# Designs tried in a protein design run: peptides against a protein of PDB entry 6B4J. Part 170

Target 1, 315 residues: chain A of PDB entry 6B4J
Amino acid sequence: DITMQWYQQLQDASMQCVLTFEGLTNSKDSQAKKIKMDLQKAATIPVSQISTIAGSKLKEIFDKIHSLLSGKPVQSGGRSVSVTLNPQGLDFVQYKLAEKFVKQGEEEVASHHEAAFPIAVVASGIWELHPRVGDLILAHLHKKCPYSVPFYPTFKEGMALEDYQRMLGYQVKDSKVEQQDNFLKRMSGMIRLYAAIIQLRWPYGNRQEIHPHGLNHGWRWLAQILNMEPLSDVTATLLFDFLEVCGNALMKQYQVQFWKMLILIKEDYFPRIEAITSSGQMGSFIRLKQFLEKCLQHKDIPVPKGFLTSSFWRS

## One batch from the design tools (peptide; made by RFdiffusion4, then SolubleMPNN)

Design b1_p23_3_s3 (from b1_p23_3, 12 letters changed)
Fold by OpenDDE base, seed 4:
Structure b1_p23_3_s3 (fold): chain B 315 residues (1-315), chain A 23 residues (1-23)
Amino acid sequence: as target 1 above (315 residues)
Amino acid sequence: RRELEEQLLKQAQEMLEEMLKKS
């Protein structure tokens, strides 16, 4: 399966990255520990500062991240920090940065859907300039949310139930599995972030270049989802999340083909989702249904709430 | 990896086209 090969290659690259900077992360030397922490903060704090407040602030954040990745010193926590402080610094920062972007999906976007867009546009812009960060974003995303690939992890013989649950994206702490609502919330956030990334370009970059991971990957994702058997609650939830965020962009890009796809979802895929939806899970199904019905009725997909406008960039 | 991604995109496109033709 080509999809699984792609998944595995990205995971392998991520694992190799971790091994590369293991010396930095496992060092007992006080200076190395300090450098590690400084680099970690320099990589992650700017991402946490991303907000919908002003485009100018977003640009500052982007510039800081880009500078850091470019080997330039940046100010973090009142100190000058550079990836050149350690031979493994760049790899470490790229990994932690990518991890943080995905984490913002599962936390910030999960709670505030509009946050997807400013985070995504920075991620997209950084990805354009630093492809390795993009690969690592995918690796982190895929690991936390296999539905972003998409695939359904399978239980293997001899596997612990908890490990299987983790593979499915559940958090398991102290032998307690995460509640379904919290699980879906986190998955939603990550899917929404992904859906935003694939459609957004950093406005101050070379927009003449092809998007490093553009809407064609969104089209691929939909194709794969529709070719898979629906998963209870998950499919309806994430399909809605995806279409709400990038449906408008897909509509503009694929036009008639997009509408045919929506009709296919309504007429052919909905019954399959319904068949595996329990009475207690009808909420996600109904939400998707209502969304699709409205879109088909109006022959339009609304621009998602929080979509960045020209006015945002002038602020 | 790039080649693999291209193959994925191609496969997905073909798959989707087939699905859309049946609808």
Scores: peptide ipSAE 0.403, ipTM 0.885, DockQ to the pose 0.596
Fold by OpenDDE base, seed 2:
Structure b1_p23_3_s3 (fold): chain B 315 residues (1-315), chain A 23 residues (1-23)
Amino acid sequence: as target 1 above (315 residues)
Amino acid sequence: RRELEEQLLKQAQEMLEEMLKKS
């Protein structure tokens, strides 16, 4: 399976990255520990500062992240920090940065859907300039949300139930599995972030270049989802999230083909979702239904709330 | 890896085209 090969290659690359900076992370040396902490803060704090407030602020954040990844010194916590402070600094920062982007999907976007767009445009722009960060974003995303690949992890003989639950993306703490609503909320955030990344380009980059992970991957994702059996609650939730965020962009890109696919979803795939939807899961189902019906009726997919406008970049 | 991604995209496109033809 090519999809699983792709998944595994990204995971392997991520694991190799971790091994590469193990010396930095496991060092007992006080200076190394300080460097690690400084680098971690320098990598993650700018991402946490991403907001919908002003385009100018977003540019500053982008420039800071790019500078850090380029080996330039940046100010963090009142100190000058550079990846050159340690031979493993760049690998560590790339990993932590990628991890933080995905975490913002998992946490911030999950709670505030509109936050997907400013985070995604920065992530996309950084990915364009630093492909390794993009690969690591995918690796982190795929690990936390296998539905972003998409694939459904299978229970293997001898596997602990908790490990299987974790593979499915659930958090398990003290032998207690995460509540379904919280699980879906986190998955939604990550899918929404992904759907935003694949359609957005950093406006101050070279727009003549091809998007490093563009809408064609969104088209692929939909194709794969439609070729899979639906999962209760999960499929309806994430399909809605995906289409709400990138449906307009897909419509513009693929036009007639997009509408044919949307009809296919409504006529062929949606009944399959309905068949596995229990009375307690009708919320996500109804939301998807209403979305599909509205879009088909109006022959339009609305621009998602929070989409970055020209006015945002002038602020 | 890029080659694999290209193959993945191609496969997905073919799969989608087949699905759309059947519908």
Scores: peptide ipSAE 0.394, ipTM 0.882, DockQ to the pose 0.603
Fold by OpenDDE base, seed 5:
Structure b1_p23_3_s3 (fold): chain B 315 residues (1-315), chain A 23 residues (1-23)
Amino acid sequence: as target 1 above (315 residues)
Amino acid sequence: RRELEEQLLKQAQEMLEEMLKKS
């Protein structure tokens, strides 16, 4: 399976990255620990500062992240920090930065869907300049949300239930599995972030370059989802999230083909979703159904709430 | 990896085209 091969390659790359900076992370040296902490803060704090407030602030954040990744010193916590402080600094920062982007998906975007766009545009812009960060974003995303690949992890004989639950993307703490609603909320956030990344370009970059992971990957994701048997509650939820965020962009890009796909979802895929939907899960199904019916009726997919406008960039 | 991604995209496109032809 080519999809699983792709998944595994990205995971392997991520694991290799972790191994490369193991010396930094496992060091008992006080200076190394300090450097690690400084680099971690420098990588993650700017991402946490991303907001919908002003385009100018977003640019400053982007520039700081880019500077850090470029080996330039940046101010963090009142100190000058550079990846050059340690030979493994760059790999560590790239990994932690990518991890933080995905974490913002599962936390911030999960709670505030509009936050997807400013986070995504920074992520996209950084990905364009630093492809390794993009690969690591995918690796983190895929690990936390296998549905972003997409694939459905399978239970293997002898596997611990908790391990299977974790593979599915559930958080398991103190032998307590995450509630389904919280699980879906986090998955939704990550899918929404992904859907935003694939359609957004950093406006101050070289727009002549091809998007490193653009709408064609969104089209691929849809194709793969539709070729899979639906998973109870998950498929309806995430398909809605995806289409709500990037459906308008896909419509503009693929035109007639996009509408044919939506019709296919309504006519052929919905019955399959419905067949596995319990009464308690009908909400997700109904939400998707209503969304698609509205879109098909109006022959339009609305621009998602929170989409960055020209006015945002002038602020 | 890029080659694999290209193959994935191609496969997806073919898959979608087949699905759309049946619809």
Scores: peptide ipSAE 0.408, ipTM 0.886, DockQ to the pose 0.599
Fold by OpenDDE base, seed 1:
Structure b1_p23_3_s3 (fold): chain B 315 residues (1-315), chain A 23 residues (1-23)
Amino acid sequence: as target 1 above (315 residues)
Amino acid sequence: RRELEEQLLKQAQEMLEEMLKKS
C-alpha cells in the first residue's frame, strides 16, 4: 500500500545516507576518527542541552545546530568543528542529528513528557531549513516506532522471534526481551515527540511558509490508526499519547471534523480496543477512556502540559 | 516523494470521510 511505499522510501533514503558516509565511519585513519568523533559530538550535544528553562538558551542551541548544518564552524568540546572537515561530514552530521532527536523522544520524552515541546520546536525549525534532516528524523522514528507510520510489522516464516520483536520496536539484549512497560514508555516518548513536531513552528523563522510536516500528517496518522485493527495495549497507549499532545491543535485546525472523529473513536473504535484488552492492560485502556469522556463532556481538549507559551520565548 | 505524501494525505482524508459517513 501507499503507506508502506512511503515507509520504504524513507528507509531507503536513510540507508543511502549511511552508505554515503561509510568511508568516514569505517575509516581506520586517526584523523578521520577524530573528525568523526568531533562531528558526532557537535551534532548531538546541543540536542542534549535542550531544556525548558529559557527561550533564549533554546535559540542559542538552534543557532548552533543551524550553523553546523550550514557549513559554518562551531565550538564543540573546546574545538572548532565544521562539516567541511570531511567530504562526508554533512551527511554524517545530518544523520546523527536526526538520530539524536528521535533518541531524545525515546529517552527524555519517555521519562519527562513535557520535554517533547522544546525538543520538537527545535526539530521543526531545523526541518524547515534542512529538509533532509526532517526526512532522516522520520526514517529513524519509523524504524524505532513502526506505530508512528503507522503499521504493524508481521511475523514471517523462518524469522527468529527476537528479530520479530526488534521489528516491533522491542529492545532485545542477551536474549532477553524488554519489559512491556519499558517498551510502551519508549514508544510513547517517540509518539509524543512526533505529535509535538507536527504542530510547532520555530518562532524566529519564516512563518509564512507551510510547515514541512504539519498537522495534516497528524490527521493522516489518526485516519490510518482507526482503519487498523487495534493492537493490545499499544493502540490504547499511543492513541492517548498522540491525542494528549496534539489533540488541542487538531481541534483548532479541524473543528467539527475533529469532534466527529473523536466520537467515532469513542463509539466505534473504543469497543474494539476493549475487546482485545486483558485485565493486566486495563490501565492504558482506562486512561484513554477517561480522556475521551472528559474531552467529549467538556467539548474541549486541554492544552498539553509543557506547551511553550509566549513568556517562554521572552525568557 | 512529495507526490506520494500528497497521495497519502488524500487517501487518509477519503478514508476518514468514509468512516464518518458510516457512523
Scores: peptide ipSAE 0.406, ipTM 0.886, DockQ to the pose 0.635

Design b1_p23_3_s4 (from b1_p23_3, 12 letters changed)
Fold by OpenDDE base, seed 4:
Structure b1_p23_3_s4 (fold): chain B 315 residues (1-315), chain A 23 residues (1-23)
Amino acid sequence: as target 1 above (315 residues)
Amino acid sequence: REELEQKLLEEAQKKLEEMLKKS
């Protein structure tokens, strides 16, 4: 399967990256530990500072991340930090940065859906300049949210139930699996972040270049989802999340083809979702239904709440 | 990998087109 091959290649690249900087991460040397922590903070703190407050602040954050990845010294925690402090510094920073972007989807976007857009535009812009960070974003995203690929992990003979649950994206701690609502919330955040990344370009970059992972990948994602059997609660939830965030952009890009796809979802895919939806799970299904019905009725997909406007970039 | 991604996109597009023709 070509999807699984793609998934595996990204995971392999991510694993190889981890192996590359293992010397830095496993060092017992006090100076190496200090460098590691400084680099980790320099990579992750700027991402955590991303907010909807002002475009100027977002630009500062972007410039700081880009400077760090470019081998320039940056200020972090009152210290000058550079990836040149260790031969493995760049690989480590790229990995941790990518991990942090996905984590912001998992946490911040999960709780505040509007946060997807400022995070995504920075991620997209960094990806454009640093393709390896983009690959690592995908690798982290795919591992935490297999539905972003999409594929459904399969239980293999001899696999522990907990490991299977983790492969499905559940957190398992002390033999306790995460509650379904929390699981779906985290998955939603990651899907929303992904849906935002594929449609956004950093406004201060070279806009003449093709998006490194653009709306065509969104179209691919929908195609794959629709070609898969729905999962209870998961499919209805994530399909809604995806369409709410990038449906407007997809509509503009694919026009008539997009509307045909929405009709296909309503007429052909909904019955399949309904067939696997229990009475206790009707909430996600109803939400998707209402969204699609509204969009089809109005012949419009609304611009998502939190979408970055020209006024944001002037602030 | 870029070639693989391109093939992935093409395959998905084809599948979707086929689905849309049947609807």
Scores: peptide ipSAE 0.397, ipTM 0.885, DockQ to the pose 0.641
Fold by OpenDDE base, seed 2:
Structure b1_p23_3_s4 (fold): chain B 315 residues (1-315), chain A 23 residues (1-23)
Amino acid sequence: as target 1 above (315 residues)
Amino acid sequence: REELEQKLLEEAQKKLEEMLKKS
């Protein structure tokens, strides 16, 4: 299966990256440990500072991340930090940066959906300049949220239930599986972040270049989802999240084809979701239903709340 | 990988077109 091949290649690349900086990660040397911590902070703190407050601040954060990835010294924690401090520094920073972007989807976007857009535009811009970071973003995203691929992990003979649950994206701590609401919240955050990334371009980059992972991947994601059996609660939730975030952009790009797809979702796929939806899961189902009906009735997909406007970039 | 991604996109497009024709 080509989707699984793609998934595996990205995971392999991520694993190889980890192996590349293992010396830095596992070093017992005090200086190496210090460098590691400094690099980790330099990679992750700027991402955590991303907010909807001002475009100028967002540009500052972007420039700092780009400078770090470019081998330039940056200020972090009151110290000058550079990836050149260790031969494995760049690989480590790229990995940790990518991981942090996905974590922001999992945590920040999950709790504050509007945060998807400023995070995504930075991620997209960094991806454009640093393709390896983009690959690692996908690898981290796919591992934490297989539905972003999408595929449904299967239980294999001899597999522990907890391991299967983890493969599905659940957190399992002390033999207790994560509650469904928390699971879906995290998955939603990651899907929303992904849906934002594929449509956003950094406004200060070379816009003449093709998006490194653009809306065509959104179209692919939808095609793949529609070709899969729906999963209870998950499909309704994530399909809504995806369409709410990038549906407007898809509508603008694919026009008539988009509407045909949306009709197909409503008439063919939605009944299949309904058939597997229990009374306790009706919330996500109803939300998707109302969204589809509204969009089809109005022949419009609204611009998502939190979408970055021209006024944001002038602030 | 780029070739694989391109094939992935093409396959998805084809599948979607086929689904749309059947609907």
Scores: peptide ipSAE 0.390, ipTM 0.882, DockQ to the pose 0.584
Fold by OpenDDE base, seed 5:
Structure b1_p23_3_s4 (fold): chain B 315 residues (1-315), chain A 23 residues (1-23)
Amino acid sequence: as target 1 above (315 residues)
Amino acid sequence: REELEQKLLEEAQKKLEEMLKKS
């Protein structure tokens, strides 16, 4: 299966990256530990500072991340930090940066959907300049949210239930599985971030270049989802999240084909979702239904709340 | 990898087109 091959290749690349910087992470040397911590902070703090407040601040954050990845010294925690401080510094920073972007989807976007856009535009811009970071973003995203691939992990004979739950994206702590609502919230955040990444370009970059992971991948994601049997609650939730965030962009890009797809979802796919939806899960189904019905009725998909406007970039 | 991604995109497009023809 091509999808699983793609998934596995990205996971392998991520694992290889971890192995590459193992010397830095496992070092007992006090200096190496200090460098590791400084690099980790330099990679992650700027991402945590991303906000919807001002485009100018977002540019500063972007420039800082780009500078770090370019081997330039950056100020972090009152110290000058550079990936050149250790031979594995760049790989480590790329990995931690990518991990942090996905974590912001999992946490920040999950709680504040509008946060997807400023995070995504930075991620997209960094991906354009640093493709390795993009690959690692996908690897982290796919591992935490297999539905972003999409695929549904299968239970294998002899597998521990907890391991299967983790493969599905659930957090399991002290033999307690995460509640379904929290699980879906985190998955939603990651899907929303992904949906934002694929449509956004950093405005100060070379726009003549093709988006490294653009709307064509969004179209692929939809095609794959529709070709899969729906998963209870998950499919309805994430399909809504995806379409709410990137549906407008897909509509503009694919025009008539997009509308045909929405009709297909309404007429052919909804019955399948409904058939597996329990009474306690009708909320996600109804939300998706209402969204699609509204879009089809109005022949429009609204621009998502939090979409970055020209006024944002002038602030 | 790029070739694989391209194949993935092409396959998805074909699948979607097939689904759209049946609707």
Scores: peptide ipSAE 0.393, ipTM 0.884, DockQ to the pose 0.614
Fold by OpenDDE base, seed 3:
Structure b1_p23_3_s4 (fold): chain B 315 residues (1-315), chain A 23 residues (1-23)
Amino acid sequence: as target 1 above (315 residues)
Amino acid sequence: REELEQKLLEEAQKKLEEMLKKS
């Protein structure tokens, strides 16, 4: 299966990255530990500072991340930090940065859907300049949210239930599995972030270049989802999240073909979702239903709340 | 990997076209 090969290649690249900086992470040397912590903070704090407040502040954050990845010293925690402080520093920072972007999807976007756009535009811009960060973003995203690939992990003979639950994207702590609502919330955040990344370009970059992971991948995602059996609650939730965030962009890009796909979703795929939806899962189902009906009725998909405008970039 | 990604896109497009023809 080509999808699984792609998934595995990205996971292998991520694992190789971890092996590359293992010396830094496993070092008992006090200086190496300090460098590791400084690099980790330098990579992750700027991402956590991303907000919807002002475009100028977003640019400052982007420039700081880019500077760090470019081997330039940056100020972090009152200290000058550079990836050149350790031979494994760049790989470590790229990995931690990518991990943090996905984590912001999982946490920040999950709680505040509008946060997807400022995070995504920075991630997209960094990906354009640093392709390895993009690959690592995908690797982290795919591992935490297999539905972003998409595929449904299967239970294998001899597998522990907890391991299977983790493969499905659930958090399992102290033999307690995450509640379904929290699980879906996190998955929603990651899908929304992904849907934002594939449509956004950093406005201060070379926009003549092709998006490194653009709307064609969004189209692929939809095609793949529609070619899969729906999963109870998950499919309705994430399909809505995806379409709410990038449906407008897909509509503009694919036009008539997009509407044919949307009709296919409503007429052929939606009944299959309904057939597997329990009474306790009706919320996600109804939300998707109302969205599809509204879009088809109005022949339009609204621009998502939080979409970055020209006024944002002038602020 | 880029070649694989391209094949993925092509396969997905083909699948979608087939689905749309059947609908």
Scores: peptide ipSAE 0.396, ipTM 0.884, DockQ to the pose 0.623

